# Ledger of designs, part 201: peptides against a protein of PDB entry 2FGR

Target 1, 331 residues: chain A of PDB entry 2FGR
Amino acid sequence: SSVTLFGIVDTNVAYVNKDAAGDSRYGLGTSGASTSRLGLRGTEDLGGGLKAGFWLEGEIFGDDGNASGFNFKRRSTVSLSGNFGEVRLGRDLVPTSQKLTSYDLFSATGIGPFMGFRNWAAGQGADDNGIRANNLISYYTPNFGGFNAGFGYAFDEKQTIGTADSVGRYIGGYVAYDNGPLSASLGLAQQKTAVGGLATDRDEITLGASYNFGVAKLSGLLQQTKFKRDIGGDIKTNSYMLGASAPVGGVGEVKLQYALYDQKAIDSKAHQITLGYVHNLSKRTALYGNLAFLKNKDASTLGLQAKGVYAGGVQAGESQTGVQVGIRHAF

## One batch from the design tools (peptide; made by RFdiffusion4, then SolubleMPNN)

Design b2_p21_8_s3 (from b2_p21_8, 13 letters changed)
Fold by OpenDDE base, seed 3:
Structure b2_p21_8_s3 (fold): chain B 331 residues (1-331), chain A 21 residues (1-21)
Amino acid sequence: as target 1 above (331 residues)
Amino acid sequence: GERRPSDLPEAAEGEVTYLFN
């Protein structure tokens, strides 16, 4: 059996040229290359191929020392695993996001990640971005000849918002093929929420694939999110991502990623392109830099996620440039 | 408002592990 203490402290200097008022923002931000975190995990061998496990993980905000507190909202699970796979109980990434975000070359972090896993409709649920869920039961299969799958269900516990019931209920899963340099996955999910106090279903379908050529890696995502409303019509977004990464000698990695967010309800597109570089000073310490460009068209108001500096939107049709330069340390 | 933990999926790179018999 084992218990592991682990974490990452990632802090940067960040700049964006526009906020909601059209003004620049700059300062000390967090989590530009990896999300800063503190965690505990462990396993116990129960014999006969059965293991128990636990995982507790929360986010660290180095710029203010967690002024708003610390919690285990990243993950708080207990599990059993064996030849049958793994069953988890507790708050975690939902199976769809756990698998499909793995194709994001920016690890869903900083100013360069794929932003498709988002609350596109002013959903009133706590996790309407489709990333995590409370009250979650998850099951993950073993890898069988490359094929694997994950499934999850989250209880709503009769949570209500306005006239909407069953808020927070999640059902979803993925199927995947992972073999050597190749990965490909299909995910489907539905989450119940509310928009304007009325019941709404958030439906999501995501296709992802990557291939590691050794000298470079290519990765892609295709996603549709649909907030299905009884009144006012559906709010649909089609999101696309294509990225490439390559090692630079034995000490660095360069990444380039493009994403398109086609926001159908407002007939508006946003284009995101990000260049990133990581320079490893050791196995645990790195310097990094990100440069991102976000172009909003028409009524689009998306903003880059410069956490700790500015993560809000911009004025409709405005473009935003972001820069992060920082240090990542793992322990 | 209050800061929330990130909804970002990443692998941990560093660890201190204690092993038990």
Scores: peptide ipSAE 0.022, ipTM 0.588, DockQ to the pose 0.193; fails the geometry check
Fold by OpenDDE base, seed 5:
Structure b2_p21_8_s3 (fold): chain B 331 residues (1-331), chain A 21 residues (1-21)
Amino acid sequence: as target 1 above (331 residues)
Amino acid sequence: GERRPSDLPEAAEGEVTYLFN
């Protein structure tokens, strides 16, 4: 058996030119290239091809030393794995996000990532961004000639908000083909939540694909998120992403990614374009820089996620420019 | 606002591993 202590400390200097008041924000931020984390994991060989595992992981905030505390909300699972695949019990990435965020060239972190996995409707559930779930059971198949799948169910445990019941229930999964340079996946999920104290279904469909040409990688996402409300109509967002990355000089990587968020309920679009560079000083230490532009149209108020500096919205129809320059260190 | 965990599940490099034989 084994136990591994692991972590990442990623801290940056960040700037955004506009907050909700139209003022600039700047300072020391966290998690610009990778999410800062501290974790423990391990496995036990049970014989016959069966293994037990555990994984405990929490986010680290280097700028304030975790002033709000530390927890294992990133992942807290126990698992069994073997020739049948893997079963996990506990809080984790839901299968849909685990698979489909892998096509985000900015690793769902910092000011450049695809922001489609979001609470688009002021949902009152804890995980209405569709990323993780409490009380989760997950199953992942082996890879059969490229084909693989994952499924998950999270118990609501009779959680209520207002008149809404079953809050926190998740059901979802993906099918995928991963073979050599090609990856393609389709994910479907439904999560029960509440908006304004009323029952709401968060429905999500996501298509992702990538191809590694060696000299460059292309990646794309197509997503629809729909908060189906009993009163007030559906809140629907169509999100699109296209990105490219390329190795530079054997020690660097350049990334360019575009995303479009078509927010149907407010008939407004937001455009995001991000240029990023990572320079590896070693296997464990990197310097990085991100430059992001977020163009809101009409009633859109989206903001870049400069965690630790400013992650709120902007005024309707305003554009935001963000910069991060930082150090990532893994241990 | 309230800080929430990000989602990337990638493994870290340079980990400290203890093996129990």
Scores: peptide ipSAE 0.022, ipTM 0.568, DockQ to the pose 0.229
Fold by OpenDDE base, seed 4:
Structure b2_p21_8_s3 (fold): chain B 331 residues (1-331), chain A 21 residues (1-21)
Amino acid sequence: as target 1 above (331 residues)
Amino acid sequence: GERRPSDLPEAAEGEVTYLFN
């Protein structure tokens, strides 16, 4: 049996040139290259190829020392695994996000990540970004000649908001092919939530693929998110991402990623482009820098997620520039 | 308000492992 203590402390100096008032923001931020975290995990061999596992992980906010507290909301699972794959019980990434966010070259954090996994419709559920779920049961298959899959179901436990009575229910899964330099996957999910106190389905379909050419890696995402409302029409967003990364000088990595968010309900687009560089000082310590541009058109108000500094929106049709320079340390 | 935890996954590269036999 084993127990592993692990974590990442990622802290940066960040700047954005516009907030919701059109003013600049700057300061010390967190999680610019990787999400800062503290975790415990372990495995027990039960014999016969069966293993028990646990995983407890929470986010660290190095800028204020977790002034708001610490929890295990990133992951809190117990599992059984074996030749059949893995079954997990507890809060976790939902299978769709776990797999499909892996194509994000910016690790789904900082100012450069794909932002498609989002609450696009002012959903009132806690996890309406489609990333994690409470009360989750997940199953992941082994990899069979490249083919693999994951499935999940989260209980709503009769959580209600307004007239919605199944808030928090999730059902979803993915199928994938992972073999050598190639990865490709298709994910489907539905989450029950509420918008304006009315029952709403958050439907999501995501296609992802990447290929590692050795000298460079290409990655892409195609996603559609629909908040299906009985009244007021659907809130649909089509999100696209294309990214490339390449090793530099044996100790560095450069990343470039573009994303387009076509927000159909407001007939408005946002364009995001991010240049990133990671410089490895060791296996566990890196310096990094990110430069991101976000162009909102028409009624779009998206903002870059400079966590700890400013993660809000901007004025409609305004562009935002963001910079992060920081240290990532893994332990 | 409470800081919202990041929902996006990233692998931890560092670890301290204790083995129990």
Scores: peptide ipSAE 0.028, ipTM 0.642, DockQ to the pose 0.204; fails the geometry check
Fold by OpenDDE base, seed 2:
Structure b2_p21_8_s3 (fold): chain B 331 residues (1-331), chain A 21 residues (1-21)
Amino acid sequence: as target 1 above (331 residues)
Amino acid sequence: GERRPSDLPEAAEGEVTYLFN
């Protein structure tokens, strides 16, 4: 049996040229290339190809030393795995986000990631971005000649908000084909939540694909998120992403990613383009820089996620430029 | 606003592993 202590400390100097008041923000931010974390995990061989496992992981905020505390909200699972695949019990990434965010070349962190996995409707549930869930049971298949899948269910445990009585319930899954340079996936999910104290379903469908040409990798996402409210119209967003990455000089990586967020409820679009570079000083330590531009049209107020500095919105129709330069260290 | 954990459980390098029976 084994227990592994692991983590990442990723801290940056960040700048955005506009906040909600039109003023610049700058300072020390976190998680620009990878999410900073501290974790414990381990496995026990039970014989016959069966293994038990545990995983406890929390986010680290290096800029303030976790002033709000430390928890295991990134992952807190116990599992069994074998020839049948893996079953997990506990808070984790939901299967849809675990698979479909893998096509994001900016690793779902910093100012450059695909932002489709979002609470688009001021949902009152704790995880209305569709990324993680409490009270989750997950199952992941083995890879069968490239084909694989994952499924999950999260219990609401009769959580209520306003008149909504099933808040936090999740059901979802993905099917995928992963073979050599090719990856492609389809994910479907529904979460029950509340908006304005009224029951709301968060429906999500996502398509992802990538191909590694060796000299470069291409990746793409197509997503629809729909908050179906019992009273009032649906809040629907169509999100699109296309990205490319390439190795540079054996120790570097350059990334370019574009995303479009078509926010139907406000008939407004936002365009995001990000250039990133990672320079590996070692296997465990890297320097990085990100440059992102977000153009909001019409009533759109999206902001770049410069965690630790500014992650709020901007005024309607305003553009925002962001920069992060930092150090990532894995241990 | 409140800080929330971000998305991907990327693998860490340079892990310390304890083995026991």
Scores: peptide ipSAE 0.023, ipTM 0.598, DockQ to the pose 0.228

Design b2_p21_8_s4 (from b2_p21_8, 13 letters changed)
Fold by OpenDDE base, seed 4:
Structure b2_p21_8_s4 (fold): chain B 331 residues (1-331), chain A 21 residues (1-21)
Amino acid sequence: as target 1 above (331 residues)
Amino acid sequence: GERRPSTTPEAAEGEVTYLEE
């Protein structure tokens, strides 16, 4: 058996030029290149190719020393794995987010990530961003000649909000092809939630692909999220992402990513463009910088996620500029 | 009220590739 203590401490100085009042915000933020975390994981060989595993992981907030506490909300799983793949029990990334966020060149954190995995409709469920679920059972196949898949189901446990039942139920999965420089995936998910105390289905479809040319990597995402409401009509967002990364001087990486969020319910678009640079001081320690621009049109109020500094929205139709400069250390 | 930055764990992270020496 093995037990590994692991983590990342990622802390930055961040700035955004606009908040909801039109004022600038700046300070010490967290998780600009990777989410800061502390975890324990381990495996036990049970013989015959069967292994047991556990994974406990929580977020670290280096700016305030986890003043709100510490928990294992990132992942808290027990698993069995073998030639059949892996079955996981416990809170985790849902299979769709686990796979499809891998195409985000900004690692689903900081001011540069793809923000499509979002609660677009003021959903009242705790995980209405489609990223994680409580009470989750997941299954992941092995890779068979490039082909792989993942499936998940989360129990609602009769959770209710208003008149909505089955809140927190998730069903979803992906199919993928991962072979050498190529990765491509299709993900489908449905989550039960509530909006305004009324039953709502969060449907999600996501296509992702990447190709590593050696000298550069290209990555893309296409996503539709739809909150299907019985009353008031659907809240639909189409999200698009295209990114490129390239190694620089053997110790650095430059990243450029564009995303478009077409928010159909408000007939409004937001454009995000981010330039990032990571400078590796070692295998474990990096310096990084991110520069992001978010242009909201019409009724759009999206804000960059400068965690620890400002992650709220802006005024309708306003543009926001964000900067992060930080240190990432992995252990 | 100023929405405090969500202490909710963020989205899935991409694989952090460390430079192989």
Scores: peptide ipSAE 0.017, ipTM 0.516, DockQ to the pose 0.041; fails the geometry check
Fold by OpenDDE base, seed 1:
Structure b2_p21_8_s4 (fold): chain B 331 residues (1-331), chain A 21 residues (1-21)
Amino acid sequence: as target 1 above (331 residues)
Amino acid sequence: GERRPSTTPEAAEGEVTYLEE
């Protein structure tokens, strides 16, 4: 048996030139290259190839020392694994997000990530971004000649909001092919939520692929998110991402990623482009810089996620520029 | 809000993989 204490402290100086009032924001932010975290995990060999596991992980906010508290909302699972794969019980990434966010070259954090996994409809569920779920059972297959899959179900436990009585129910999964330089995946999910106190289905389909050419990696995402409301029109967003990364001088990595968010309900698009650089000082410590530009059109109000500084929206049709420069340290 | 745990995964295993030097 083993128990491992692990974590990341990622803290940056961040700037965005626009907030909701049109003013600049700047200060000390967190999680610009990786999400800052503290975790405990371990495994027990039960013999015959069967293992028990646990994982407890929470987010760290280095700028204020977790002034709002600490919890294990990132992951709190117990598991069994073996030749059959892995079964997890507890709050975790839902299988669809776990797999499909892996194609995001900005690690689903900071000002550069793909923002498609979002609550597009003012959904009243706690996890209406489609990333994690409470009361989750997950199953992950082994890799069979490149083919693998993951499935999940989250119990709603009769959580009610307004007339919605199944809030938080999740069902979803992915199929994937991971072999050598190629990764490709298809994810499907449905989550029950509420919008305006009315039952709403959050349907999500995501395609992802990446190819590592050795000298560079290309990655892409295609996603549709649809909030199907009992009353009112559907809120649909089509999101697209294309990114490239390349090693630099053996100690660095440069990343460039573009995303388009076609917000159908408001007939408005947003364009995001991000340049990132990571400089490894060691296997555990890196310096990084991100430069992002977000162009909102028409009624779009999306903002860059400069966590700890400003992660809100901007005025409709406004553009936002963001910068992060920071240190990531893993232990 | 900004002070809630991030819902985005960094890796399937939840750990940062460093490029091997």
Scores: peptide ipSAE 0.010, ipTM 0.556, DockQ to the pose 0.065; fails the geometry check
Fold by OpenDDE base, seed 5:
Structure b2_p21_8_s4 (fold): chain B 331 residues (1-331), chain A 21 residues (1-21)
Amino acid sequence: as target 1 above (331 residues)
Amino acid sequence: GERRPSTTPEAAEGEVTYLEE
């Protein structure tokens, strides 16, 4: 049997030029290049090609020392794996987010990531961003000639909010082709939630693809998120991302990513462009810098996610510039 | 604001593995 202790401490100095009041915010932030975490994992060989596994992982907030406590809300799974693939029981990334966020060159972290996996509708469910679920059963296939898939179901356990039942129920999955330099995936998910105390379905479709040319990688995402409400109409967002990354001098990586968020319910768009650089001092330690620009149009109020400094919105139609400079250390 | 777990599925590059004998 094996047990591995692992973690990342990622802390940065961050700045955003506008908050909801139009004022600048700056300070020490967390998780600019990678999410800071502490985890335990292990495997047991059961013979015959069968393995048991566990994974326990929580987020670390280095700026305040986890003042709000520590938990394993990133992942808390037990699994069986073998020639059939892997079955997981417990809170985890839902299969759709696990696969489709892999096309985000900023790894769904910091001020530069694709923000499509979001609660677009003031959903009252705990995981209405479509990223993780409680009470989750997941299955991942092996890779067969490039083809692979993942499926998940989360039990609602009769959770209610207002008049909404089945809150927290998730069903979803992806199909993918991963072969050499090429990756492509299609994900579909539905989650039951509530908006304004009323039953709402969060439907999500995401297409992702990437190609590694050796000298550079291109990546893209196309997503539609739709909160289907019985009253008040649907809240639909179409999100698009295109990014490129390239190695620099054998020790660095430069990233450029553009995203568009077409928020149909408010007939408003937001444009995000991010330039990032990572400099590897070692296999475990890196310096990084991110520069992001977010342009809101019309009624859009999106803000960059400078975690630990400011992750709120801005005034309607305002632009926001963000900077992060930090250290990532893995152990 | 409420600090929620980030999405990064990145494999931890740093591992300390304890083998139970």
Scores: peptide ipSAE 0.018, ipTM 0.551, DockQ to the pose 0.216; fails the geometry check
Fold by OpenDDE base, seed 3:
Structure b2_p21_8_s4 (fold): chain B 331 residues (1-331), chain A 21 residues (1-21)
Amino acid sequence: as target 1 above (331 residues)
Amino acid sequence: GERRPSTTPEAAEGEVTYLEE
């Protein structure tokens, strides 16, 4: 049997030139290159190719020492795995987000990530960003000649908000082809939630692909998120991402990523461009810098996610510039 | 205010593994 203690401490100095009042914010932020975390995981060989596993992982906030407490909300699973694949029980990434966020060159963190996995509709469910779920059962296939898939179901446990029932129910999955330098995936999900106390379905479709040319990697995402409301019409967002990364010498990596968020319910677009650099001081320690520009048009109010400094919106139609410079240490 | 947990799917990069025989 094995037990592994693992973690990341990622802390930065961050700046954004505009908050909701039009003022600048700056300070010590967290999780600019990787999400800071503490975790425990392990496996037990049960014989015959069957293994038991556990995974417990929570976020670390290095700037305040987890003043609001520590929990295992990143992942808290028990699993069985073997030639059949892996079954997981417990809170985790939903299969769609687990696979499709892998195409984000900024690892779904800091000021540069693809922000399509979002609560676009003021959904009242705890996980209306489509990233994780409580009460989740997941299944992941082995890789068969490049082909693989994942499926998940989360129980609502009769949770209600207003007149909405079944809040927190998730059903979703992906199919993928992963072979050498090529990865491509299609994900579909539906989650039950509430908006304004009324039942709402969050439907999501995501297509992702990447190719590693050795000298550079290209990655892309296409996503549609739709909050289907019984009253007031659908809230639909089409999100697009294209990114490139390249090694710089033997110790560095440069990243450039563009995203477009077409928010149909408000007829407004937001454009995000991020330049990132990581400098590896060792296998475990890196310095990094991110520079992001977010342009909101019309009624769009999106903000960059400078966690620990400012992660709120801006005034409608305003642009925001963000900078992060930090240290990432993995243990 | 309560800091919202990250929803990032990043892989673990650092490990200290204890093997129990």
Scores: peptide ipSAE 0.020, ipTM 0.603, DockQ to the pose 0.206; fails the geometry check

